Peptides against a protein of PDB entry 4QMF. Designs and how they scored, part 2

Target 1, 175 residues: chain A of PDB entry 4QMF
Amino acid sequence: ESSFMTLFPKYRESYLKTIWNDVTRALDKHNIACVLDLVEGSMTVKTTRKTYDPAIILKARDLIKLLARSVPFPQAVKILQDDMACDVIKIGNFVTNKERFVKRRQRLVGPNGNTLKALELLTKCYILVQGNTVSAMGPFKGLKEVRRVVEDCMKNIHPIYHIKELMIKRELAKR

## One batch from the design tools (peptide; made by RFdiffusion4, then SolubleMPNN)

Design b1_p8_2_s1 (from b1_p8_2, 3 letters changed)
Fold by OpenDDE base, seed 5:
Structure b1_p8_2_s1 (fold): chain B 175 residues (1-175), chain A 8 residues (1-8)
Amino acid sequence: as target 1 above (175 residues)
Amino acid sequence: EILFDYSE
């Protein structure tokens, strides 16, 4: 049997409390047990003797990781589907200057979130920029592209460059 | 962010 535990920041506590019954129900379908510890500030998932697919625990691990990073439950729970993968990209360690960090993170989002929306469409991924991480869900190919764009953005390569490239690739693929 | 795991 396998078990995974992740810590979550205090500001997520109220939300996690409200949706934990939904988390439990979703994981019960796969016979995965789960625990929310409000004292420690942790989420735990564990296989049981009735777990059919041992690999589902890895998706459960990803689920709680996504939830810890502010992904809403209706989106995060999709990770349990076979065709969905995810990535949590740490962006807080690329820049030491807080002001530069905030500026570059904002570039990823863009005005009214338009830059991020464009990236989501082109990569067929869900993307959430929150705190020191970027959470993404989608196909592996798309996730690889997202990570490239996100990390390059933090390295001062504007996302619009990659967006243009992805647009060109998309047009070529229609041939 | 901390993630712990173990197998039984």
Scores: peptide ipSAE 0.023, ipTM 0.666, DockQ to the pose 0.017
Fold by OpenDDE base, seed 4:
Structure b1_p8_2_s1 (fold): chain B 175 residues (1-175), chain A 8 residues (1-8)
Amino acid sequence: as target 1 above (175 residues)
Amino acid sequence: EILFDYSE
């Protein structure tokens, strides 16, 4: 049987406690067991002898990964759907200067979140910028674009340039 | 993430 474990930061503990019954119920439908360890600060998912889809454990792995990075449960649980993929993009190691990091991370969000919203629409992804990671959920093609934009942003390429490119590509695809 | 195998 297969198991995956993910650590979560302390500030997520309260939330995870409140939604863990929902996590359990969602995973029970697939005969996946799960454990929330508040002492260690970890989430674990496990196949059982009743698990009928061997691939679902990988989605369960992704679920707890997303939850650990502050994705709300109602959104994160969508990862269990066959057509949904995700990516957790580490952004904390691109820039050594904290002030520069914060500035570039803020560019991803933009004024009133408009930059992020535009990127979500263009890639058909859900995107959450939190701490040292950006979590994204959606189709693989969209996720690939998100990762490119996010990483380039940390490399000082403003997201607006990629957004313009994506807009052009979308218009061309309609032809 | 950590992956491990177990037997019940």
Scores: peptide ipSAE 0.022, ipTM 0.637, DockQ to the pose 0.014
Fold by OpenDDE base, seed 2:
Structure b1_p8_2_s1 (fold): chain B 175 residues (1-175), chain A 8 residues (1-8)
Amino acid sequence: as target 1 above (175 residues)
Amino acid sequence: EILFDYSE
């Protein structure tokens, strides 16, 4: 049987404690066991003898990964749905200069979050920019687009370029 | 992220 464990940063501890009963209940529906270790700062998910869907453990893995990266539970738990995929994009290693990093990360969000909102709408994804990661949830096609835009942004390609491109593609796809 | 196999 399979088990996955992920570490979470200290600042997430209080939140994870508050929602862990909800996590447990959600996973119980699939006969997946879970453990929150506050000493180690880890979350674990495990198959049980009663787990009937062998693939659900991978979704449980993704759930705890999303939670570790600050995605709220009501959104993260949607990963357990068959039609929902996710991606956690590490952005902290693209640039060494912290000021440059912050500037480029801010470009992803844009004024009043408008850039990020546009990207979410165009890709049909949920996107959360937090710390050194960008978490995204949605259809696989959309996730690929999100990763491209996010990584390019950290490589100094402004998101507005991709947004314009996606807007054009969307218009062309309408029938 | 860590994966382990176990037997119950």
Scores: peptide ipSAE 0.020, ipTM 0.615, DockQ to the pose 0.013
Fold by OpenDDE base, seed 1:
Structure b1_p8_2_s1 (fold): chain B 175 residues (1-175), chain A 8 residues (1-8)
Amino acid sequence: as target 1 above (175 residues)
Amino acid sequence: EILFDYSE
């Protein structure tokens, strides 16, 4: 049997407590067991003797990973679908200066979140910028583009460059 | 994250 555990930051505790029954119900459909440890600040998922598809544990692993990084449950639970993939992109280690980090992270979001929304639409992904990570959910092709844009942004390549490129590619594909 | 295997 297989088991995965992930830690979550303290500020997520109250939310996770609130939705944990929903997590349990969603995973029960696949006979995956789960545990919320409020003392350690961890979530655990486990296969059981009743788990029919062993691959679903990997989806469950991704679910708790997404929840730990502030993705809301109604969105995160979609990871259990076969056609849905995810990526958690660490962005906190690209620059050491906090002010520079915040500025570059804000470029991903843009005015009123418009930059991020454009990226979501072009890649057909859900994207959440939170803390030191960017969480994304969607098709593999889109996720690849998201990671490129996010990492390049932290390397001081403005997202607008990639967004324009993606827009051009999209228009060409329609012809 | 941590992965481990356990026997029945």
Scores: peptide ipSAE 0.020, ipTM 0.608, DockQ to the pose 0.013

Design b1_p8_2_s2 (from b1_p8_2, 4 letters changed)
Fold by OpenDDE base, seed 1:
Structure b1_p8_2_s2 (fold): chain B 175 residues (1-175), chain A 8 residues (1-8)
Amino acid sequence: as target 1 above (175 residues)
Amino acid sequence: EILYSYLE
């Protein structure tokens, strides 16, 4: 049997308490057990003797990982679908200067969230920028593109460059 | 405080 645990930040506790019954119901369909530890600040998923799909535990692992990074449950739970993948990109280690970090992170979002929206559309991914991570859900190809854009942004390559590139590629593919 | 969700 397999188990996975993830820690979550304190500010996420209230929300996780609120939706934990929904998490339980979603995982029950796959005979995956789960535990919310409010003292440690952790979520755990476990296979049981009744788990019939051994691969689903990995998706359950991804579910709690996404929830820990502030992805809303209605979106995060989609990870349990066979055709859905995800990525949690750590962005907090690229720069040490707090102000520089904030500025570069803001570039990912852009004015009124327009940069992020464009990236989501072009990659066909859901993308959430929160804290020191960027969470993404979607097709593997799209996720690869998202990670490239996100990491390059933190390396001071403006997202607009990649967005233009993706737009060109998209237009070429239509022809 | 721990919330449990177990099958079986």
Scores: peptide ipSAE 0.006, ipTM 0.380, DockQ to the pose 0.013
Fold by OpenDDE base, seed 5:
Parts: structure tokens; C-alpha cells; sequence
Structure b1_p8_2_s2 (fold): chain B 175 residues (1-175), chain A 8 residues (1-8)
């Protein structure tokens, strides 16, 4: 039998406690067991003797990873769908200066969140910028594009450059 | 559309 564990930050504890019954119910449909450890601050998923699809444990692993990084349950649970993939992009180690980090992270969001919304539409992904990570869910092609834009942004390449390129490519593809 | 607005 297979198991995976992820740690979560203290500020997520209250929320995770609130939705854990929903997590349990969603995973029960696939005969995956789960445990929320409030002392250690961890989530664990495990296969059982009744688990039919051995691959579903990997999606369960991704589910708890997303939940640990502040993705809300109604969105995170979609990872259990066959056509849905995810990526958690660590952005906290690209720059050492805190002010520079905050500025570059804010560029991903943009005024009124418009930059992020544009990127979501162009890549067909859900994207959440939170703390030192960016969480994304969607098709693999879209996720690859998101990671490129996010990492380049932290390397001081403004997202608008990539967004313009993606828009042009989209228009050309319609022809 | 937000994409059009972003370009303008």
C-alpha cells in the first residue's frame, strides 16, 4: 500500500479543519484513506485494500499539496478528475531582497488582478498567487506556460511580454 | 473581454 504526507503552515489549520469532512468524503469515493494531524501539522493520504485504481493515490497526493498551499477545496478537489493536472511553483528563492520579491510577485497579479485573469484565460488554468508559491491547475500545456511566465516574472521579465505573445499566438491559431 | 482591455 502507498501513502503520501504533506506539511501545512499553521495559518491553514482552521480552514483545513473546517473542510476535512469534505476531503474525506471525496477520497472515500475512491477508497483512499486520509488523516489530518493537527499536532504535526500534516495531511496524509493512503491506499486501502479496496482501492481499485492505484493511480488515484497520486491525485490524492496532489490534492493535499494544493490544500496546503491555500487552494480552496472546491477548486482543489477538481484535481481528482482525469484531465486535470497541477503545479506548485516555488517563487520565494528567486530574489533575496524582500521588497524586490513583493514587487515582482505583485506583477503577476497586476492592477485589480487583471494580469492574473488574462494569464488564466490564455492558459485555461486556475492560478493562485499566495505567499512563496504559485499554485496552478489545468491542462499540461497550459501549466507549462504558467510556470514559464511565473518564473520569468521572478527573473524580472514582466508578464505583459508573455501575455502579448500568447494573445498573438491565440489569434493566429484561429486563422 | 478582459484580453482586449489588457492590450488597450
Amino acid sequence: as target 1 above (175 residues)
Amino acid sequence: EILYSYLE
Scores: peptide ipSAE 0.035, ipTM 0.715, DockQ to the pose 0.118
Fold by OpenDDE base, seed 3:
Structure b1_p8_2_s2 (fold): chain B 175 residues (1-175), chain A 8 residues (1-8)
Amino acid sequence: as target 1 above (175 residues)
Amino acid sequence: EILYSYLE
């Protein structure tokens, strides 16, 4: 038997209660059991005797991790697909000054979200900037690029530098 | 409150 548990912030409780039947239904297809503990504030997934694919429990683990970090269920559930990977990047500890943190985090989003949209397109990833984390879903190559851009941004390397680089690389690959 | 989803 394999089991994984993740804690979630109190502000996510209402939403998780709302979608938990959908989570259960999605995991039932793979014979993965799940528990939402509102007292502890935790989500748990575990294999059963009927679980056929042992690797699916790892994807279930990733699912509850994404849900805990505010990724909407319709997007998060895609992690159960074979070709989808994810990453949760902690950004809250790169800088101690709160104002500086907020400014650098905002650079990831950019005016009207254009910086984030550009990064999503170039890396072929879904990206959500929320609180002290950035959640990303997509191919492994794209995820590596996202992590680099996100961490460098928090280290005061503006995302526009990487976006320009990615654009150039994309154009060169077409030739 | 705890919400359960178990498969046997």
Scores: peptide ipSAE 0.006, ipTM 0.380, DockQ to the pose 0.013
Fold by OpenDDE base, seed 4:
Structure b1_p8_2_s2 (fold): chain B 175 residues (1-175), chain A 8 residues (1-8)
Amino acid sequence: as target 1 above (175 residues)
Amino acid sequence: EILYSYLE
């Protein structure tokens, strides 16, 4: 039997309590058990004797990881689909200066969220910037691009340059 | 669409 556990920050507790029945139902379809520990502040998923797909536990692991990083359940639960992958990109360690960190993180979002929206469209990914992480869901190819853009942004390469590059690639692919 | 407007 396999199990995975992830911790979640205190500010997520109320939300997770609210949606945990939905999490349970979603995982029950795959015979994956789950536990929300409010004392420890953790989520656990584990296989059961009735789990028929051994790989689904890894997706369940990803589900709780996404939930811990503020991804809403209706989006996070899509990770259980075969064609959906995810990535949680840690951005908090690229810059030591807090103001610089905040500034660069804000660049990922851009004015009115336009930068983020552009990245989502170009990569066909869902992207959420929250705290010290960026969560992304989508195809592997898209996720690879997202990680590159995100990390480069934290390294002071403005996302607009990557967006332009991705747009060019997209136009070329249409031919 | 929105992508082109973003670049402008």
Scores: peptide ipSAE 0.033, ipTM 0.718, DockQ to the pose 0.127

Design b1_p8_2_s3 (from b1_p8_2, 5 letters changed)
Fold by OpenDDE base, seed 4:
Structure b1_p8_2_s3 (fold): chain B 175 residues (1-175), chain A 8 residues (1-8)
Amino acid sequence: as target 1 above (175 residues)
Amino acid sequence: EILYSYLP
């Protein structure tokens, strides 16, 4: 059998408890078992004897990873689709100064969320900035771009630089 | 669209 476990922060407990029946139902379709441990603060997914697709457990792993990082269930569950990939980008260790960290993280979002929206459109990804991570879902190519922009932002390269570059590339690709 | 707002 194959199993994966992820811890989640305390502030996610109430939400996860609320949606766990939906998680269970979604995974049951694939004969993947799951457990929410409120004492430990963990989620576990595991194959069963009825699991017919051995690869689906990896997607289930990703599902609980996304949920732990505040991705809403209706979005996170899309990871179970064959054409959907995800990435959880750790951003908390790029900058030691808290104020600088917050400032750079805010740049990813931008005024009225416009920077983030632009990145989502250009990369065809869903992107959520939360805490010390950025969660993204979409095609592999798009995810690669997201990671680059996010990490560079934490390295003090403003996202607008990459957005402009991506826009140019997109226009060229239409020709 | 919002994307064009980033053009110089």
Scores: peptide ipSAE 0.030, ipTM 0.708, DockQ to the pose 0.120
Fold by OpenDDE base, seed 1:
Structure b1_p8_2_s3 (fold): chain B 175 residues (1-175), chain A 8 residues (1-8)
Amino acid sequence: as target 1 above (175 residues)
Amino acid sequence: EILYSYLP
């Protein structure tokens, strides 16, 4: 049987404990077992003898990965759908200076979150910037675009440039 | 503390 484990930060413990019954119920529909270890700070998903589709374990893996990175359950659970993909982009290692890191991360969000909202709309993805990661959910094409913008931002290429490019491409596609 | 969710 296949299993996957993901560690989560301490600040997520209370939330995960609160929604774990919902996680269990969602995974039960696919005969995937799960464990929340509050001592270790880990989530585990496992196939069972009753698991019919072996591929669903990969979706379950992605679910706990998203939950560990602060994605709310109502959004994260959508990963179990066949047409939904996700990406967790590590952004914490692009810059060694903390202040520079925070500044570049803030560029992704922008004033009142408008930059991030624009990126979400253009890529048709859900995007959450939290800590040292950016979590994204959506179509593969959109996810590829998100990763490019996010990584380039951490490399000091401002997101507004890419947003403008995406807007132009979108307009051209409508013609 | 460990919370378990296993299918019967």
Scores: peptide ipSAE 0.008, ipTM 0.460, DockQ to the pose 0.013
Fold by OpenDDE base, seed 5:
Structure b1_p8_2_s3 (fold): chain B 175 residues (1-175), chain A 8 residues (1-8)
Amino acid sequence: as target 1 above (175 residues)
Amino acid sequence: EILYSYLP
């Protein structure tokens, strides 16, 4: 039997309690058991004797990881699909100065979220910037692009540079 | 739309 556990911050508790029945139902389809521990502040997924595909536990692991990082359930549950991958990018350790961190993180979002929306479209990924992490879901190639843009942004390379590059590549690919 | 703003 395989088991994975992730901790979640206190501010996620109320939401996780609300949607946990939905999580349970989604995982039951794959015979994966799950536990929400409100005392410890953890989520656990584990295989059962009826689990047919042992690889699904890895996707279940990713599901709880995404949920812990504020990805809403209707989006996070898509990780259980075969063609969907995810990445949780830690951004909190690139800059020690809080003000600088906030400014660089905001660059990822941009005015009215337009920078983030552009990046989502170009990479065909879902992207959520929250706290000290950026969560992304989509094709593996797109995820690699997202990680590069996100990390470079925290290293003071403005996302617009990469967005322009991706747009040029897209146009060239149409020819 | 949004992409137009980033066109070179």
Scores: peptide ipSAE 0.029, ipTM 0.697, DockQ to the pose 0.111
Fold by OpenDDE base, seed 3:
Structure b1_p8_2_s3 (fold): chain B 175 residues (1-175), chain A 8 residues (1-8)
Amino acid sequence: as target 1 above (175 residues)
Amino acid sequence: EILYSYLP
């Protein structure tokens, strides 16, 4: 029997309580059990005797990881699909200066979210910038590109550079 | 407080 647990920050408690019945229903389809512990501030997923696919527990693990990092349920639950992967990129440790961190994180989003939207379109990923992490969902190739852009941004390489590069690569691939 | 979601 396999089990995974993820801690969540206090500010997520009210939301998780609200959607937990939906989480339960989604996991029930795969015979995965789950528990929300409000005292500890944790989510747990477990296989059962009726779990058909042993690999689905790993997707359930990813689901609670995404939920803990503020990904909304309607998006996070897509991780249970076979063709969907995810990545949670820690960005809080690249720079010690808080102001510099905030500025670089904001570059990922850009004016009116245009930079983030461009990156999502080019990589075919969902991307959420929240707190000290960036959560992404999509194909493996796209996720690899997202991680590169995100980490480079925290290293003071502006995302626009990568966006232009990705655009050029896409055009070349059409020919 | 714990919310349970075990399969019957």
Scores: peptide ipSAE 0.007, ipTM 0.472, DockQ to the pose 0.013

Design b1_p8_2_s4 (from b1_p8_2, 3 letters changed)
Fold by OpenDDE base, seed 3:
Structure b1_p8_2_s4 (fold): chain B 175 residues (1-175), chain A 8 residues (1-8)
Amino acid sequence: as target 1 above (175 residues)
Amino acid sequence: EILFSYLE
């Protein structure tokens, strides 16, 4: 038997309670059991005797990880698909100055979210900037690019630099 | 702005 547990912040409790039946139903299709512990503030997934694919438990692990970091269920549940990968990038430890942190995090989003949207399009990833983490879902190549842009942004390399580079690479690939 | 418009 394999099991994984993740903690979630208190502010996610209400939402997780609301969607947990949907989580259970989605995982039941794969014979993965799950538990929401409101006292501890944790989510647990585990294989059962009826679990057919042993690899699905890793995707279930990723599912609860994404949910803990504020990814909505309709998006997070896509992680159970074979062709979908994810990454949770910790950004809170790059800068000690709070104001500088907020400024650099905001650069990832940009005016009206345009920077983030551009990055999503270029990498073919879903990206959510929330708190001290950036959650991304998509192909491995795209995820690698997202992590680079996100971490560099927190290191004071403006995302526009990478976006321009990605655009150029995309155009060259069409030729 | 122009860059973003190009991508959209």
Scores: peptide ipSAE 0.034, ipTM 0.719, DockQ to the pose 0.090
Fold by OpenDDE base, seed 5:
Structure b1_p8_2_s4 (fold): chain B 175 residues (1-175), chain A 8 residues (1-8)
Amino acid sequence: as target 1 above (175 residues)
Amino acid sequence: EILFSYLE
């Protein structure tokens, strides 16, 4: 039997408590057990004797990882679908200066969230910028593009450069 | 649409 655990920050506790029954129900469909430990601040998923597909535990692992990073349950639960992948990109270690970090992180979002929306559209991914991580869900190709844009942004390459590039590629693909 | 938004 396989088991995976993920720690979550204290500010997520109240939300996780409210949706944990939904998490349990979703995982029960796959005979995956789950535990929310409020003392330790952890989520655990594990296979049971009735788990048919051993690979689903990896998706369950991803589910709790996404939930720990503020992805809402209705979106995070989609990771259990076969065609859905995810990535949690750590952005907090690229810049030591807090002000610079905040500035570059804000570039990912852009005015009124337009930069992020553009990136989501072009990569066909869901993207959430929160704290020291960027969570993304979608096709592998799109996720690869998201990670590149996100990391480059933290390295002081403005997302607009990549967005323009992606737009051009999209237009060319229509031909 | 996206391009226009960045021009704003």
Scores: peptide ipSAE 0.034, ipTM 0.723, DockQ to the pose 0.155
Fold by OpenDDE base, seed 4:
Structure b1_p8_2_s4 (fold): chain B 175 residues (1-175), chain A 8 residues (1-8)
Amino acid sequence: as target 1 above (175 residues)
Amino acid sequence: EILFSYLE
């Protein structure tokens, strides 16, 4: 039996309660059991005797991880697809100054969300900036690029430079 | 399209 548990912050409780039946239904298709513990503030996923794909539990693990970091269910549930991967990038420990942190985090989003949108398009990933983490979903190659851009941003390398680089690479790949 | 606008 394989089991994974993820804690979630209190502010996610209300949402998770509302969508948990959907989570259960999605995981039932794969014979994965799940538990929402509102007292502890945790989500748990488990294989059952009927689980036929041993690898699906890892995707279920990722699902609850994404949900804990504010990814909406309709997006997070896509992680159960074979071709979908994810990454939760911790950004809270790159800088000690709170104002600097907020400023750099905002750079990832940019004016009207344009920076984030550009990065999503170039990497073919979904990206959510929330709190001390950036959650991303997509192909492994794209995820690798997202992590690089995100971490470099926290290291004071503006995302626009990476965006330009990615655009150039895309154009070269078309030839 | 969006990328082009962003770089402007």
Scores: peptide ipSAE 0.035, ipTM 0.724, DockQ to the pose 0.125
Fold by OpenDDE base, seed 1:
Structure b1_p8_2_s4 (fold): chain B 175 residues (1-175), chain A 8 residues (1-8)
Amino acid sequence: as target 1 above (175 residues)
Amino acid sequence: EILFSYLE
């Protein structure tokens, strides 16, 4: 049987406590056990003898990974659907200067969140920029595009370049 | 960040 554990930052504790019954209920439908350890600051998911589909544990793993990275439960729980994939992109290691990091991260969001919203629409993904990670949920094709844009942004390639490219590709596909 | 184990 399989077990996965992820750590979460202290600032997530209060929220995770609040929604953990919902997590448990969602995973119980698949006979996946879960544990919230507030002392260690960890979440664990495990298959049980009643788990029918062994592949669901991988989605449960992804669920707790997303929750640890501040994705809200109503969105994160969608990962349990067969057609939904996710990616957690680490962005904190691309630059050492904190100010430069913050500026480049802000470029992903843009004025009033418009850059991020555009990227979400073009890739058909949910995207959350939080801390040192970007969490994305959606189709594999879209996730690949999101990762490219996010990483390039941290490498000082402005997202507007990729957004324009994606817009052009979308228009060409409609013709 | 994620640890995994296979238990028999």
Scores: peptide ipSAE 0.012, ipTM 0.477, DockQ to the pose 0.015

